# Peptides against a protein of PDB entry 7Z53: the designs that were tried, part 107

Target 1, 150 residues: chain A of PDB entry 7Z53
Amino acid sequence: PRIKNQADCIPFFRSCPACPGSNITIRNQINALTSFVDASMVYGSEEPLARNLRNMSNQLGLLAVNQRFQDNGRALLPFDNLHDDPCLLTNRSARIPCFLAGDTRSSEMPELTSMHTLLLREHNRLATELKSLNPRWDGERLYQEARKIV

## One batch from the design tools (peptide; made by RFdiffusion4, then SolubleMPNN)

Design b2_p25_2_s1 (from b2_p25_2, 12 letters changed)
Fold by OpenDDE base, seed 2:
Structure b2_p25_2_s1 (fold): chain B 150 residues (1-150), chain A 25 residues (1-25)
Amino acid sequence: as target 1 above (150 residues)
Amino acid sequence: LLREERARRYEEDAAARTAAILAAQ
């Protein structure tokens, strides 16, 4: 069902409605599990992607969050900026683009999106806590230390 | 790998990292 209130809910969008329960879903789950050990689905496996997933506007070591929507005041994944965004093309009326995460498939399955969102929140919470405990740490150290704890 | 690194970091700064993890509970 379409989410009516994006302020209270994660704007889930599946790129393919036929994918759940298919081999694609199974494969995506397996791929997500393989990357779970290093949390690469959250932080990215490549440096350019990893930088795009970070909030670089301050020295708090945070991951970037959605600038349009929140979930009862809590963070959501940022939107990607894709040319011919498949999420937008699939449902033009919804106007919800694909999410950006360390895993490019974060918008394909609500389960992955939820997991990535929770881990995003956890990282940012840990980084915030580490900042309070170690106020002298810069953004890079906060980011790295929080990443190691996650 | 993250678990191993987490354990190592506990020893380096147990107070700070333990507090952060406990705050998550």
Scores: peptide ipSAE 0.017, ipTM 0.480, DockQ to the pose 0.025
Fold by OpenDDE base, seed 4:
Structure b2_p25_2_s1 (fold): chain B 150 residues (1-150), chain A 25 residues (1-25)
Amino acid sequence: as target 1 above (150 residues)
Amino acid sequence: LLREERARRYEEDAAARTAAILAAQ
């Protein structure tokens, strides 16, 4: 069904197909980004959120990472502090809260969670590299410069 | 003055933590 009010739509994107010859049964996807990455989705578009997404415990310009879990030593998104956490309600056995990201939909859409996680890691990698290159940069500068590169 | 001191303390603590992180790398 066509949704008349597009404002109510959550956009999903797909790569362009590549059809081999007369084979109509197979659709090959062109390797490309399926979504546009806006830095605001990772860093937050609002200052209060942006601050909550940062690691403010040091001057490394890092984004905050999960303090409870890691992915084989690699960073995961921090948990949000929601009063009525829908993620906890969805799977009560897992007891995993929603992730905190620049996009509130991050926990609703695992694809976004994954992308945000990757970009979190990339930011922190960049910030770390920038720190090594510019040892006197403070956390704010490292954060902003890394954000610009992402 | 208290706010400035608090800010200074925060920066010192942040610097110390930063140094610790860097030393652990």
Scores: peptide ipSAE 0.019, ipTM 0.487, DockQ to the pose 0.040
Fold by OpenDDE base, seed 1:
Structure b2_p25_2_s1 (fold): chain B 150 residues (1-150), chain A 25 residues (1-25)
Amino acid sequence: as target 1 above (150 residues)
Amino acid sequence: LLREERARRYEEDAAARTAAILAAQ
């Protein structure tokens, strides 16, 4: 997929920052991940989790984004609502809860968090584009079609 | 006529999805 914001650098797998406009090798790695990764880690493998990962406030088929923070104007994963949040317990001074994703390990491994964030942004980008191309589609259709593309 | 319209809409949707996929690469 094409990363639109060429100014951002995002941490990625293999302890390598993914910068839009970087060399072909880094870009190819990102594309390879989107082609071979099971997207169930982004969307959730169970319906209750999948619903919690969606933005249900509108009919745009979007995934939920963080309501407290953005990364220089770009979306971050939403926070989970865990009773015993291990992220809060690990660094009590930071007071940052775990991220919510299809894979609960996303907050335990920063590399996964970064990848999930990228795929979240890509899904929402695709859903937005699909809405512009197909204005009559409802949120469910937009969500499902974007999910198929990711 | 209704079936034809439905088929037309389906093809338009399919074309739009394809365009979106290509734009996302």
Scores: peptide ipSAE 0.019, ipTM 0.511, DockQ to the pose 0.019
Fold by OpenDDE base, seed 5:
Structure b2_p25_2_s1 (fold): chain B 150 residues (1-150), chain A 25 residues (1-25)
Amino acid sequence: as target 1 above (150 residues)
Amino acid sequence: LLREERARRYEEDAAARTAAILAAQ
């Protein structure tokens, strides 16, 4: 099913029928929290996905951020590049694609999107701090150390 | 050998990591 957030007009796509307060919605949130130990929802559990979530344009160990939109100057999740993007199909006028995250559910629920966004910002913050403390660290080291702290 | 070097580097940078964690609170 496809869901539109009325607050920000961003469409979401869900694989199972669900509404706010449903068991499916609650379970999805709990599942995201259980993965908090390894933060796989942010970094991805598969290497190809993990690489796509990183900013590889520099050696700062940052996660990729949205290149089209910001939240009052703050970073948002990057967009995915799906051949058949279900998010684009939910609202043809808005033309907002699905977000790219370690958890595919990031574009299914606004709550998950928000959490992933905050953790993205926190990682990039930590990587920046680690760079200031350890200027000789390369992007891989900064990324891995920030990931361990999150 | 790579694991040992990684462990050494991890311990050497422990203070810096701690400072970053505290700053992030």
Scores: peptide ipSAE 0.020, ipTM 0.502, DockQ to the pose 0.025

Design b2_p25_2_s2 (from b2_p25_2, 14 letters changed)
Fold by OpenDDE base, seed 3:
Structure b2_p25_2_s2 (fold): chain B 150 residues (1-150), chain A 25 residues (1-25)
Amino acid sequence: as target 1 above (150 residues)
Amino acid sequence: SALLERAKRYEEDAARRTAEILAAQ
C-alpha cells in the first residue's frame, strides 16, 4: 500500500520513503535486506557518496573510519559533516553527530549502525589482506576487489 | 602484452605511492 499523504514522509535509501504516520517497519526491513545483499548500504549507491565513504588518504582501498572513537580498538563508522546535524540537535547532551554510511538510516536504527560497522570492519580486513597478498595493487583495485568479496 | 605491461607499471607506481604515504604517517 502507498501512503496517501506524503507531506511528512522522509525518503530513505533506494528512494523508500518513511512516513511517521504509517507503519514502515516491514518496508524498512525489506530495504535493509536488499541493501545487505548488494552491500550498497555500506558502499553507497551514488558515486559522490561512495567516494566520501572511502579513505582517500592512502592507496589501501579502505573505507573511512571514525577518527575520534573506537570500539575497544575496533573501527566505527565515520561521522558525517552536516551543516545542521540532526543527531546533535536531537540530543545536545550526547554531542555525537550522525554517522556517514551508504544508507541514511545508519543513525536512526542502532541495528543498522551495528551491521554497517561490522561490514566496514570486514571490508577493511579484506582490503588489508588483499594488500598483503597483492602488494602492487592500488587503492582502487583493493577497494573494488574487497567490495566484490563482501 | 603492451597493455599488460602498462597496467603493471601503473600498479607498481601505486604501490610506491602507498608506501610513501604510510611512511609519512
Scores: peptide ipSAE 0.021, ipTM 0.505, DockQ to the pose 0.039
Fold by OpenDDE base, seed 4:
Structure b2_p25_2_s2 (fold): chain B 150 residues (1-150), chain A 25 residues (1-25)
Amino acid sequence: as target 1 above (150 residues)
Amino acid sequence: SALLERAKRYEEDAARRTAEILAAQ
């Protein structure tokens, strides 16, 4: 579920709290800076998750994008496949499941979800440019090189 | 941003590497 109460702060990446109603701007900045280091919130720190976050249908080195929705033509995070999806339970009318990101808790903080979305788009943009520059690179190389930049 | 600047530098390097590869072929 999405955290809305300041009292319900959740630990985020690197043990930094994500607290709605607090100074989320600073927290977002910290998360952004963390993404500059390893971007594990976007790519996942565990290999199984990392693979699920990638578009494996081609050799473009892209991160997976939502197959149902776009933001005015721009990519959104893919949905997770949770059995008991707390996002669906929280808002049954919307029928929008939790997003899949490098941090599984990203969907609990919409602001972070947005940031991860932006970084997803940036990765895919970079991967696309890298492919243009290096057409012979396979998907793995494109993915890794783009990840290094992010 | 620092991210974009780093990306641009990387792209420039990639372009140079590509050119070098093509020239060597």
Scores: peptide ipSAE 0.021, ipTM 0.439, DockQ to the pose 0.024; fails the geometry check
Fold by OpenDDE base, seed 5:
Structure b2_p25_2_s2 (fold): chain B 150 residues (1-150), chain A 25 residues (1-25)
Amino acid sequence: as target 1 above (150 residues)
Amino acid sequence: SALLERAKRYEEDAARRTAEILAAQ
């Protein structure tokens, strides 16, 4: 299918593993795509990042979602706030920044973006269901329980 | 499938926890 409106596209920063400074390796890619047990790339391996990936505006235990764009009503990853955003540098006209995820490579590889997006949606779905089952649970409990399932 | 199974287990646990909360009040 031909893309008629380029403004609807999210530019990706394609990084070559052979390029110096690239942290994208074959093993990392495989791990990212096949890591069904370890969802650290979705939630973040470090606490500061993990907090930034959460929706702290409520007690629903949700992960943060993109506030500007949706995929046919479905959630997308939130944008990062990088000073020198490589995604912005890739397409200066589009002015679409990199996604914020547990894996900093989320915007470098569409496969990672897709996986992270799906797991984001799954987490939020689970958290929502858990909220319905346990209305007295706070956001932390909902977040942790959903994270355990993912 | 594995995710679904895990989710079901956790949901069952969650339901049990909810019941416990309701029974305790």
Scores: peptide ipSAE 0.022, ipTM 0.457, DockQ to the pose 0.024
Fold by OpenDDE base, seed 1:
Structure b2_p25_2_s2 (fold): chain B 150 residues (1-150), chain A 25 residues (1-25)
Amino acid sequence: as target 1 above (150 residues)
Amino acid sequence: SALLERAKRYEEDAARRTAEILAAQ
């Protein structure tokens, strides 16, 4: 979800919301999520899936993002390409396909989708920062180092 | 060697493409 200012409250999967009145910051919540939820849900547990979740068009070590939609300039999960897309079948008026994530069930639960979106953004933020700090690193190293931090 | 030159060209191209993407952000 989009964070407009520090007054925003953001729900997290199986955790308290990130709110100004909480001692847990959004960063702390992200760390808690990665400890509670296997990071393989974001990155994929198998190499073919992991590659499909990456942006391979550059050497920035980024995860792939949605190419059709953004959340006020912020990244969303990419769409999957399923033959019989259950997301399209359940709500034909919305015409929004299922999202692609490390867990195929991510699109079935909005809570998981939001969590994975935040972790996607965090990874890409970290990769971008690492690129700035280490201009000589290639995309693979940036991806792996960012993944280690998440 | 020819292999090293090929690798060098690849890295240069990759760096250039990456720089272009960064500049476009």
Scores: peptide ipSAE 0.020, ipTM 0.420, DockQ to the pose 0.027

Design b2_p25_2_s3 (from b2_p25_2, 9 letters changed)
Fold by OpenDDE base, seed 1:
Formats: structure tokens, sequence, C-alpha cells
Structure b2_p25_2_s3 (fold): chain B 150 residues (1-150), chain A 25 residues (1-25)
């Protein structure tokens, strides 16, 4: 297990849940996340993009969320800031810009948008739980540990 | 054709955004 202190352990591990609080429901959720071999779709493959995908306004290790819209109180992907936004150009009546994600295809396929939204929510959930278990961890450590669990 | 055009526009703007982020560091 990546978390050596079992007192600060949550049942979220990339390969094997080893925390006392692990159960079948949590395991199923972990297995769904670990089925994605390439987490770069969520976090970005380039450091500048990866930084832009983070919420840098606090030390919570969170990914950035949409500042205009929510899904019944739940997070949505942040919008990108493209001057020639293909999403705006394709459907002028909708007036919805492209989403920002690690995969550029996130705004082309609703399935990818949905998947990235779920993984965004899961990362932020993990980071929140890690903060609860490890209150002295800074935002970088929370982000990296949550990323490693995904 | 539409998908390719959208991808090209996206990548152009993405590259510009990335460059701007780098320059701001």
Amino acid sequence: as target 1 above (150 residues)
Amino acid sequence: ALAAARAARYERDRAERTAAILAAQ
C-alpha cells in the first residue's frame, strides 16, 4: 500500500485496498477507477495544462471545477478559454464553451465528458478524504496522493 | 471533416493557452 500509516489509510488504492474501512462497495468503485490505464486524460499530459486543471486557490489538492454551472450541487468540468472555441462555433444557440480536461476530446464526445466529470468528482472526493485523514498534508501532497490512487 | 476542423481549432488554441501559461510562470 502507498499509505504506510494504516491509521491514516482510506480504502482507495490503485491495485489493492488494504485499509480496515474497505468494503465491497468501495472496492467496486476502486475497480472502476483502476480500469482506466491512462489517468492523463483527467490530469493532463503536460505540466502547464496539469497546473491549469488544478484549483490553486487553496491547499486542498483539488482539481478545478466549473465556476458557472453545477449538476444539482455536484461539480462539472471547468470551461476552457479558447478564442476560437469550436464548441461555441458548432452550436451558436447553446452558447456553451468547450470543457477543459486532460484529453482534448472531452468536448467532442458526451461519453468522454461524462467520464471526465465522474473522475473529477472522484479525485476531489479522494483529496477531501485524504485531507480529513492527514490534516497536515499540503495541497501538493493531497493532489499527488489522490492522483496516485486514481 | 467537422470533427477534424474542430480538433485543429482546439489544438491551436490549446497550444496558445499552454504557451501563455508557461510565459506566466
Scores: peptide ipSAE 0.026, ipTM 0.429, DockQ to the pose 0.077
Fold by OpenDDE base, seed 2:
Structure b2_p25_2_s3 (fold): chain B 150 residues (1-150), chain A 25 residues (1-25)
Amino acid sequence: as target 1 above (150 residues)
Amino acid sequence: ALAAARAARYERDRAERTAAILAAQ
């Protein structure tokens, strides 16, 4: 491995390589996610996870947000609850857990973290606007309609 | 070896969390 100190490594699993045709020199990654288009990285591909990613404390159709930190008043991804949290283990001094998102890699790649954060904010924005436009909609409908737009 | 062990534990934690969410419903 390029990194000699594996103690500071976060666990990462590569998807299976996909070689187009007979060209084994070009290594593509098989997308293990359902789709980027369906935003499953934000909402989750499994119902239990999807529910855990939602704010279930109200009928606003919102995704859950970080309860400890904000970015200048804007939402951040919620923290996961792991016994062996690799984010805590990689930097003991920071004491920042891994983020919870639909994609398990949300804390492994800063680009994903950023994108997930933006899409979280966008969903919550949309849900808020939809509630304003449609006061009779419950949290489930607001969530689903916002999800369709994202 | 350490990375693999951490990865395995991490996946177990995720599975356990999912199971707990299901059981709570």
Scores: peptide ipSAE 0.025, ipTM 0.469, DockQ to the pose 0.086
Fold by OpenDDE base, seed 4:
Structure b2_p25_2_s3 (fold): chain B 150 residues (1-150), chain A 25 residues (1-25)
Amino acid sequence: as target 1 above (150 residues)
Amino acid sequence: ALAAARAARYERDRAERTAAILAAQ
C-alpha cells in the first residue's frame, strides 16, 4: 500500500534535465553530485552519537578511529559497541563488528563505509592542519572548524 | 539531566535500529 502519511516519506527528487541540444530521447540531467560534499552523515545527527564519534582523548578535534585496524597506516572507522551486533551475526567467520559512523547504515553498505572512511580521514587531516596553523585552538574549535570545511 | 535523557534516547534509537537491521536479514 502507498504511504498515506506524507511525514513518513523520504523525499526523492529527480535531477533537473539538461536542455536538449538535439532530438535525443535519452534524458540527461544536470550533474549536481560533484558540486558539493555532504559530510553530515560522518558527524552524526544526534548529539550523543556525535560525541561518541569524536576522539576525546586529546584536544586535537579529531574523529575517533579504529583502535584495532588500520589501512596501510591510514585510519578506519571505529567499531560500535552493539549488544547484538548484526555485522558479527551476518558473517560469523569474519568477526568484524559494525562500524560506528554518523549514518547507521554505514556498516550495511560498503559504499557508505568507504565514504565515511574517506571523510573521516579528511576531517582528521583538516583538523591536523588547523592545529598546525592555529596552535591555540582547543579540540572543540578544531573539530567544529574542520567540520565546517568538510 | 538533559544530557542523560539525550543519551538514553540515543541508546534506545540505536537498539531499535539494530533490531530493524536484524529483522531485515
Scores: peptide ipSAE 0.016, ipTM 0.331, DockQ to the pose 0.082
Fold by OpenDDE base, seed 5:
Structure b2_p25_2_s3 (fold): chain B 150 residues (1-150), chain A 25 residues (1-25)
Amino acid sequence: as target 1 above (150 residues)
Amino acid sequence: ALAAARAARYERDRAERTAAILAAQ
């Protein structure tokens, strides 16, 4: 899907907002990278969200992917189902809802969207490879092992 | 002000969604 970058500033860190179009300092980049290294933005920091981010239709240990759109055959983040979806409200012509990710900021900054998407793809790739190497692993083990590698 | 209000609405909706997910599982 084509998302429009919103010009809104939102809290990114305890002491730093994420502002589309602002120069992110090296320090902020390091902090952002740390949050991606812990993969909380991809997997979710809350267990109910983390479970909802998984593909539970099989035992492949995959994260859920967008059911409407792909990027040249590659996965995109799934959509959320917010009551008052700010992504739909901000750009009424695009009619693209906010993405569901481990971090709600995934739809606010294209850079975050891209990183979330890449790490989603990497997780699913790893889970797929792990399944081929370990055919008897269940979806939980595949998911956790892939998560540890990411 | 609009950005802050939008963010607040989004976070409320997100919290409600998470709670609904928990309740449905």
Scores: peptide ipSAE 0.018, ipTM 0.360, DockQ to the pose 0.092

Design b2_p25_2_s4 (from b2_p25_2, 11 letters changed)
Fold by OpenDDE base, seed 1:
Structure b2_p25_2_s4 (fold): chain B 150 residues (1-150), chain A 25 residues (1-25)
Amino acid sequence: as target 1 above (150 residues)
Amino acid sequence: ALALLRAERYLRDAAERTAAILAAQ
């Protein structure tokens, strides 16, 4: 979550400053670290979200990728489908929806977006390598094994 | 860095397990 009171804050993120000594800052940092350790910000902490973050069109154990854009052939996070998309509302000229990730903050802070993108790419890379090594593994096995490594 | 090391180790182990499975056929 974003810290609203910006008095005596350090800009750890472009859009989310951290205020040393505040409980909110401590909580935010702890939450971010926890998510990073278990990669829950990538995979989601709830099963419905986790399923929406997966590519279910094949048995390759991949995470879903953006279907509209790529970064020089490299994957980007998929877009979410929000009724009142705050990303569209805050910048009406860009017409870029919010990204879908395990952490709802992924679109609020470019640093998180970048990190989630890298970890998504790494997961898909790992799943691809695991498929090469273990061609008989199904999509669930590949997904879970790649998740364990990340 | 730790994730990469973990991945490399796991991939090596996975290759060995796969080889063992193939040898058992």
Scores: peptide ipSAE 0.022, ipTM 0.517, DockQ to the pose 0.022
Fold by OpenDDE base, seed 2:
Structure b2_p25_2_s4 (fold): chain B 150 residues (1-150), chain A 25 residues (1-25)
Amino acid sequence: as target 1 above (150 residues)
Amino acid sequence: ALALLRAERYLRDAAERTAAILAAQ
């Protein structure tokens, strides 16, 4: 069934269907996201987004974390700043915005949200350990090296 | 969903192993 009240729904676009050859009966989904290999869902594929996902307040090479909430002391994804935030619309009383991640679908699928949160924590953990091993590395170096490991 | 969960577990384990190696150096 189609949901008629679009205002209370998070807009979600499926990936483009790909029909191999002339066979239009089998719908393969085109992956519009960069491969899992580079973890672009965590870091972002575009430089402006990538910068917004980083903690730029220090030289620790960390990804930005939620400033309002934690999970038993552990980091959560930062909130996005959307003009018409669909997450706020789905539950007005909760007042919880959409999460910001390298994948725009981060708030659409709980599985993705969890995975992004996990990898956020792992990046920051790795960056922290790399800092202890290499005290002279700046934030850019720490960020890039941790990104290579993730 | 299951594929994503498996990927999550794989990446978690890989990251933890890598971190452990780094910490041991």
Scores: peptide ipSAE 0.018, ipTM 0.417, DockQ to the pose 0.028
Fold by OpenDDE base, seed 4:
Structure b2_p25_2_s4 (fold): chain B 150 residues (1-150), chain A 25 residues (1-25)
Amino acid sequence: as target 1 above (150 residues)
Amino acid sequence: ALALLRAERYLRDAAERTAAILAAQ
């Protein structure tokens, strides 16, 4: 059934077509950026989740990182605390819980896991650099400023 | 790439602002 309230819809758009040459049957797309970063996927769209994604143990404005594992010294996403963890249930041999991320699908899609991991590292890098430049900034300031940059 | 450029510009500006603040003290 057609949704009458457009506010309930998530819009999907096609890329703008380029002007065709001699063959009008071929739809060429105008070159555009193929990647988009939505900060909400990293930071969470809800305040409780956003807080859970932060490292609250210090005033460095960092996102939380995995406390058990690292990737050759680099940060990984923290684990979530799910009662019935579908990641553990799906792959019992791996024994790896679902990751905590701003997007709940992060653990379900390796691409999202990787992207969130990279952006986690970037945020923490930025926060670290901002701290070095602005030693008096508190964790909230560092977090917000880094978030604005990402 | 855009995020990196933004970050670099922001960090540069922040450094300049910080230097100015320190110089004024």
Scores: peptide ipSAE 0.024, ipTM 0.528, DockQ to the pose 0.027
Fold by OpenDDE base, seed 3:
Structure b2_p25_2_s4 (fold): chain B 150 residues (1-150), chain A 25 residues (1-25)
Amino acid sequence: as target 1 above (150 residues)
Amino acid sequence: ALALLRAERYLRDAAERTAAILAAQ
């Protein structure tokens, strides 16, 4: 690479190409995420990520929310804990790290950040209502049922 | 048998409540 100092570079990974035999004229990309319909961008497509996105401090089936900031009392996405946080490197004066979401693009595109925030709030709203209607459900049941509804 | 019937009824009621939340969304 032409740039010698790569410490401040943000790694960008291109998904693998998929060329089905039926149509080789169009280069498709392997989707690393599950379908958009299942809201995997909110919940995560892998179990380790999904666990990190959940609030494990109680049995309410909630997704984790930002512990530092709120939007007029409403929840925001939690921050990630990246060793070399690209969001902190982009604007050192802002001192705001990247958000944690099921889709890594959440902090790259403000539109996705907003959408993920809304869906986070909706999940937690649903989980809260389900807890009220089903007080004997544990956190896992509440989380899964709310996820199915979203 | 009685315990199974009670459990089935409970699960059915829970499912109906969940469906109500979906409808109200």
Scores: peptide ipSAE 0.024, ipTM 0.489, DockQ to the pose 0.022

Design b2_p25_3_s1 (from b2_p25_3, 15 letters changed)
Fold by OpenDDE base, seed 4:
Structure b2_p25_3_s1 (fold): chain B 150 residues (1-150), chain A 25 residues (1-25)
Amino acid sequence: as target 1 above (150 residues)
Amino acid sequence: SEAAALQEARWPEARPAIELQRLAD
């Protein structure tokens, strides 16, 4: 269900510059970025995982955030609950478990972790603003509408 | 920050970049 009232719309700008040149390297980078358009790495591609990535404690349509740590007040990815957590094994002294995200690789590459974190924050920002604009929307609608925008 | 500490703990090789960012802040 798309927003019908224009007054309830949130302006969102996504730009992708045209690259008419034949630079394969640049094109590969663009293709890598565009492969994330569906944001499945953030939301998950399977329903059980998608539900686990959501904050189900309220009707705000938010993604779950880390309950132990923040980045100067900003959200971080939640931790996963793995029996054999490879992240704990790679640095036993650090005792930092793997992050939970739509892509299992989120804890393997810092670049992915950062991107997932940013998109997590963006989703929650959008959901929060959508709630402000549409107070009667439930969590499911807020989540879905924010997901469509991201 | 906590985020920086987590990143350093997870990826020690990122310490130089994190330190540079800290200095720039």
Scores: peptide ipSAE 0.138, ipTM 0.658, DockQ to the pose 0.033
Fold by OpenDDE base, seed 2:
Structure b2_p25_3_s1 (fold): chain B 150 residues (1-150), chain A 25 residues (1-25)
Amino acid sequence: as target 1 above (150 residues)
Amino acid sequence: SEAAALQEARWPEARPAIELQRLAD
């Protein structure tokens, strides 16, 4: 998502494509002012995980959402499919599996879960809007363009 | 809400905070 009030920014930087690294460039400063969120926790830092986080049932460029639960019609994070799911073991009566996200800690802290959920919804909103604006874009382009905006 | 119930089930220690938020809504 975009930062509308730069006074609310936190010191997170996106790397400049031409100047990757720890150096703060004009590009990095601009990115920091427009987006303080490193969304790698949503999209995954590794390609295999990133693919698993996507909705591959269509060409809408969406992230996968929970298939069992919703929040008053709004999306929740999908569940993972772990062999020995530690989340199920934490509270056996609840029977709620671990969430699948780009960050393995997504099921350890409710604050992280909330952030992941909000960004998931934002991505899917953006992808949907981009599809409306660009009907010829396929799922890959919609996904990538939405990812750039988040 | 269903989401709140899931959160309480996953993190029982967060129930007081969740309840306070519910009251504030």
Scores: peptide ipSAE 0.146, ipTM 0.660, DockQ to the pose 0.028
Fold by OpenDDE base, seed 5:
Structure b2_p25_3_s1 (fold): chain B 150 residues (1-150), chain A 25 residues (1-25)
Amino acid sequence: as target 1 above (150 residues)
Amino acid sequence: SEAAALQEARWPEARPAIELQRLAD
């Protein structure tokens, strides 16, 4: 879903290798990263959303990943299941729904999408490693422990 | 890639940056 009120959004600016950075853009990027410290933007701040972001098909403690697309074999954010999906309206031919994430801005800015994707991959990597180290842990334990590390 | 196509479809304004990345590869 798209957020209409920009005042509620954490500002984030694109960076380019050859572009000189400004204090404002640097600060905004740092602030955006700081907002991910509590990981609520990735995991969701509401329990129902948090559950929907998880892969409940196994006991591996993983976050759900996109079932239609991958990034050269790597995970992408799952799609949401909105009745009135605003993302489908922006490009009718593409038929790409809004991403499901802990932040409603996930489909608002490509920078946030990228960050959420990276943290999704990191969580799943951590959960996989924790499963290897602790084979008796169930999905809930793996999920929570990986979440704490992220 | 599929990821690039998704980005372009969702954010057409990102196409120049994506194209630059393709050139850098």
Scores: peptide ipSAE 0.113, ipTM 0.626, DockQ to the pose 0.031
Fold by OpenDDE base, seed 1:
Parts: sequence; C-alpha cells; structure tokens
Structure b2_p25_3_s1 (fold): chain B 150 residues (1-150), chain A 25 residues (1-25)
Amino acid sequence: as target 1 above (150 residues)
Amino acid sequence: SEAAALQEARWPEARPAIELQRLAD
C-alpha cells in the first residue's frame, strides 16, 4: 500500500524520462515495492529510449513486452535490436538477445532483469486498472499516471 | 518454467542457483 501521510514521508527525487520541461520528479506517493528506487531504470532516462520501451500499438499506456516468450502467461522484458548484440556473441548457442530496459545493464545481471520484469508487470497492471477506472483516458494519460504510481 | 529456461540460457553461471530454487519449490 501507498504511504498516505505525506508529512511523514521523505521526499525522493527520481529521473523522469517523459516529464515535460524537467528530467526529475518528486515521488510523493511511495509504496513498499519502489521505495527509494529510481524508476528511470524501468522507463528510461532519455526520451527516445522511453518511447521505444512503450507499447505504441494501442492507447492502453502499456510498456512493451516480449513477443517471443512469456512466463506462464506473464510478461517478460522485450528484446533489444542491437547492431552488434553482445548477449548473442557471448553465448552463441543460446541465441537469446539482450533485453531492452531503461537500464542498459539489465542483461548483465539476472537480479536486475528480475526486478525490471516485476516493475514492468506492475506498470502494466496499474495501467490496466486505471483504464478500467477511467475509460476515457488516452494512452499518454494512462502511461503517465501509471508511471507516477510505480 | 519458460522464464527459468531463458535465465539459464542467458546466464549459465546462474544455473546452479536456479536449479536449487526449483528443487526447493
């Protein structure tokens, strides 16, 4: 659950890849999952990357998910499209390319991949719930509001 | 799971830990 008493909250600044006029935002509603976590690792710190991490095929405000694999129906991070993919080069037999995430190191450590995957799922869950509550919101509004909550 | 298989393929060094967790589940 979110911390509701803002007076007892410690303001936390984080990068905001999609905030107009500013690259930072203040986290006012902190939850246990993302407390003191820089969400730029999930959403990207640069606008071109942030756009590439989004599902732009609809107006649901979702982050892009893997198109080849799922985890028992649950989402995995999408693959990147690197010119010289180091993940493919390090293990040629596996044929698993690097994951695409806000943090370029996401494919270097399984712990990071797991955390990014969980936060991806949380964002998409929130966006889906927000769409249900606010059916007239477009994809941009859903994406931004979900990002604020994560 | 498919996710575990992907992790093992991506990070062969993680296979022992993944296998231990699978056995514990």
Scores: peptide ipSAE 0.119, ipTM 0.632, DockQ to the pose 0.027

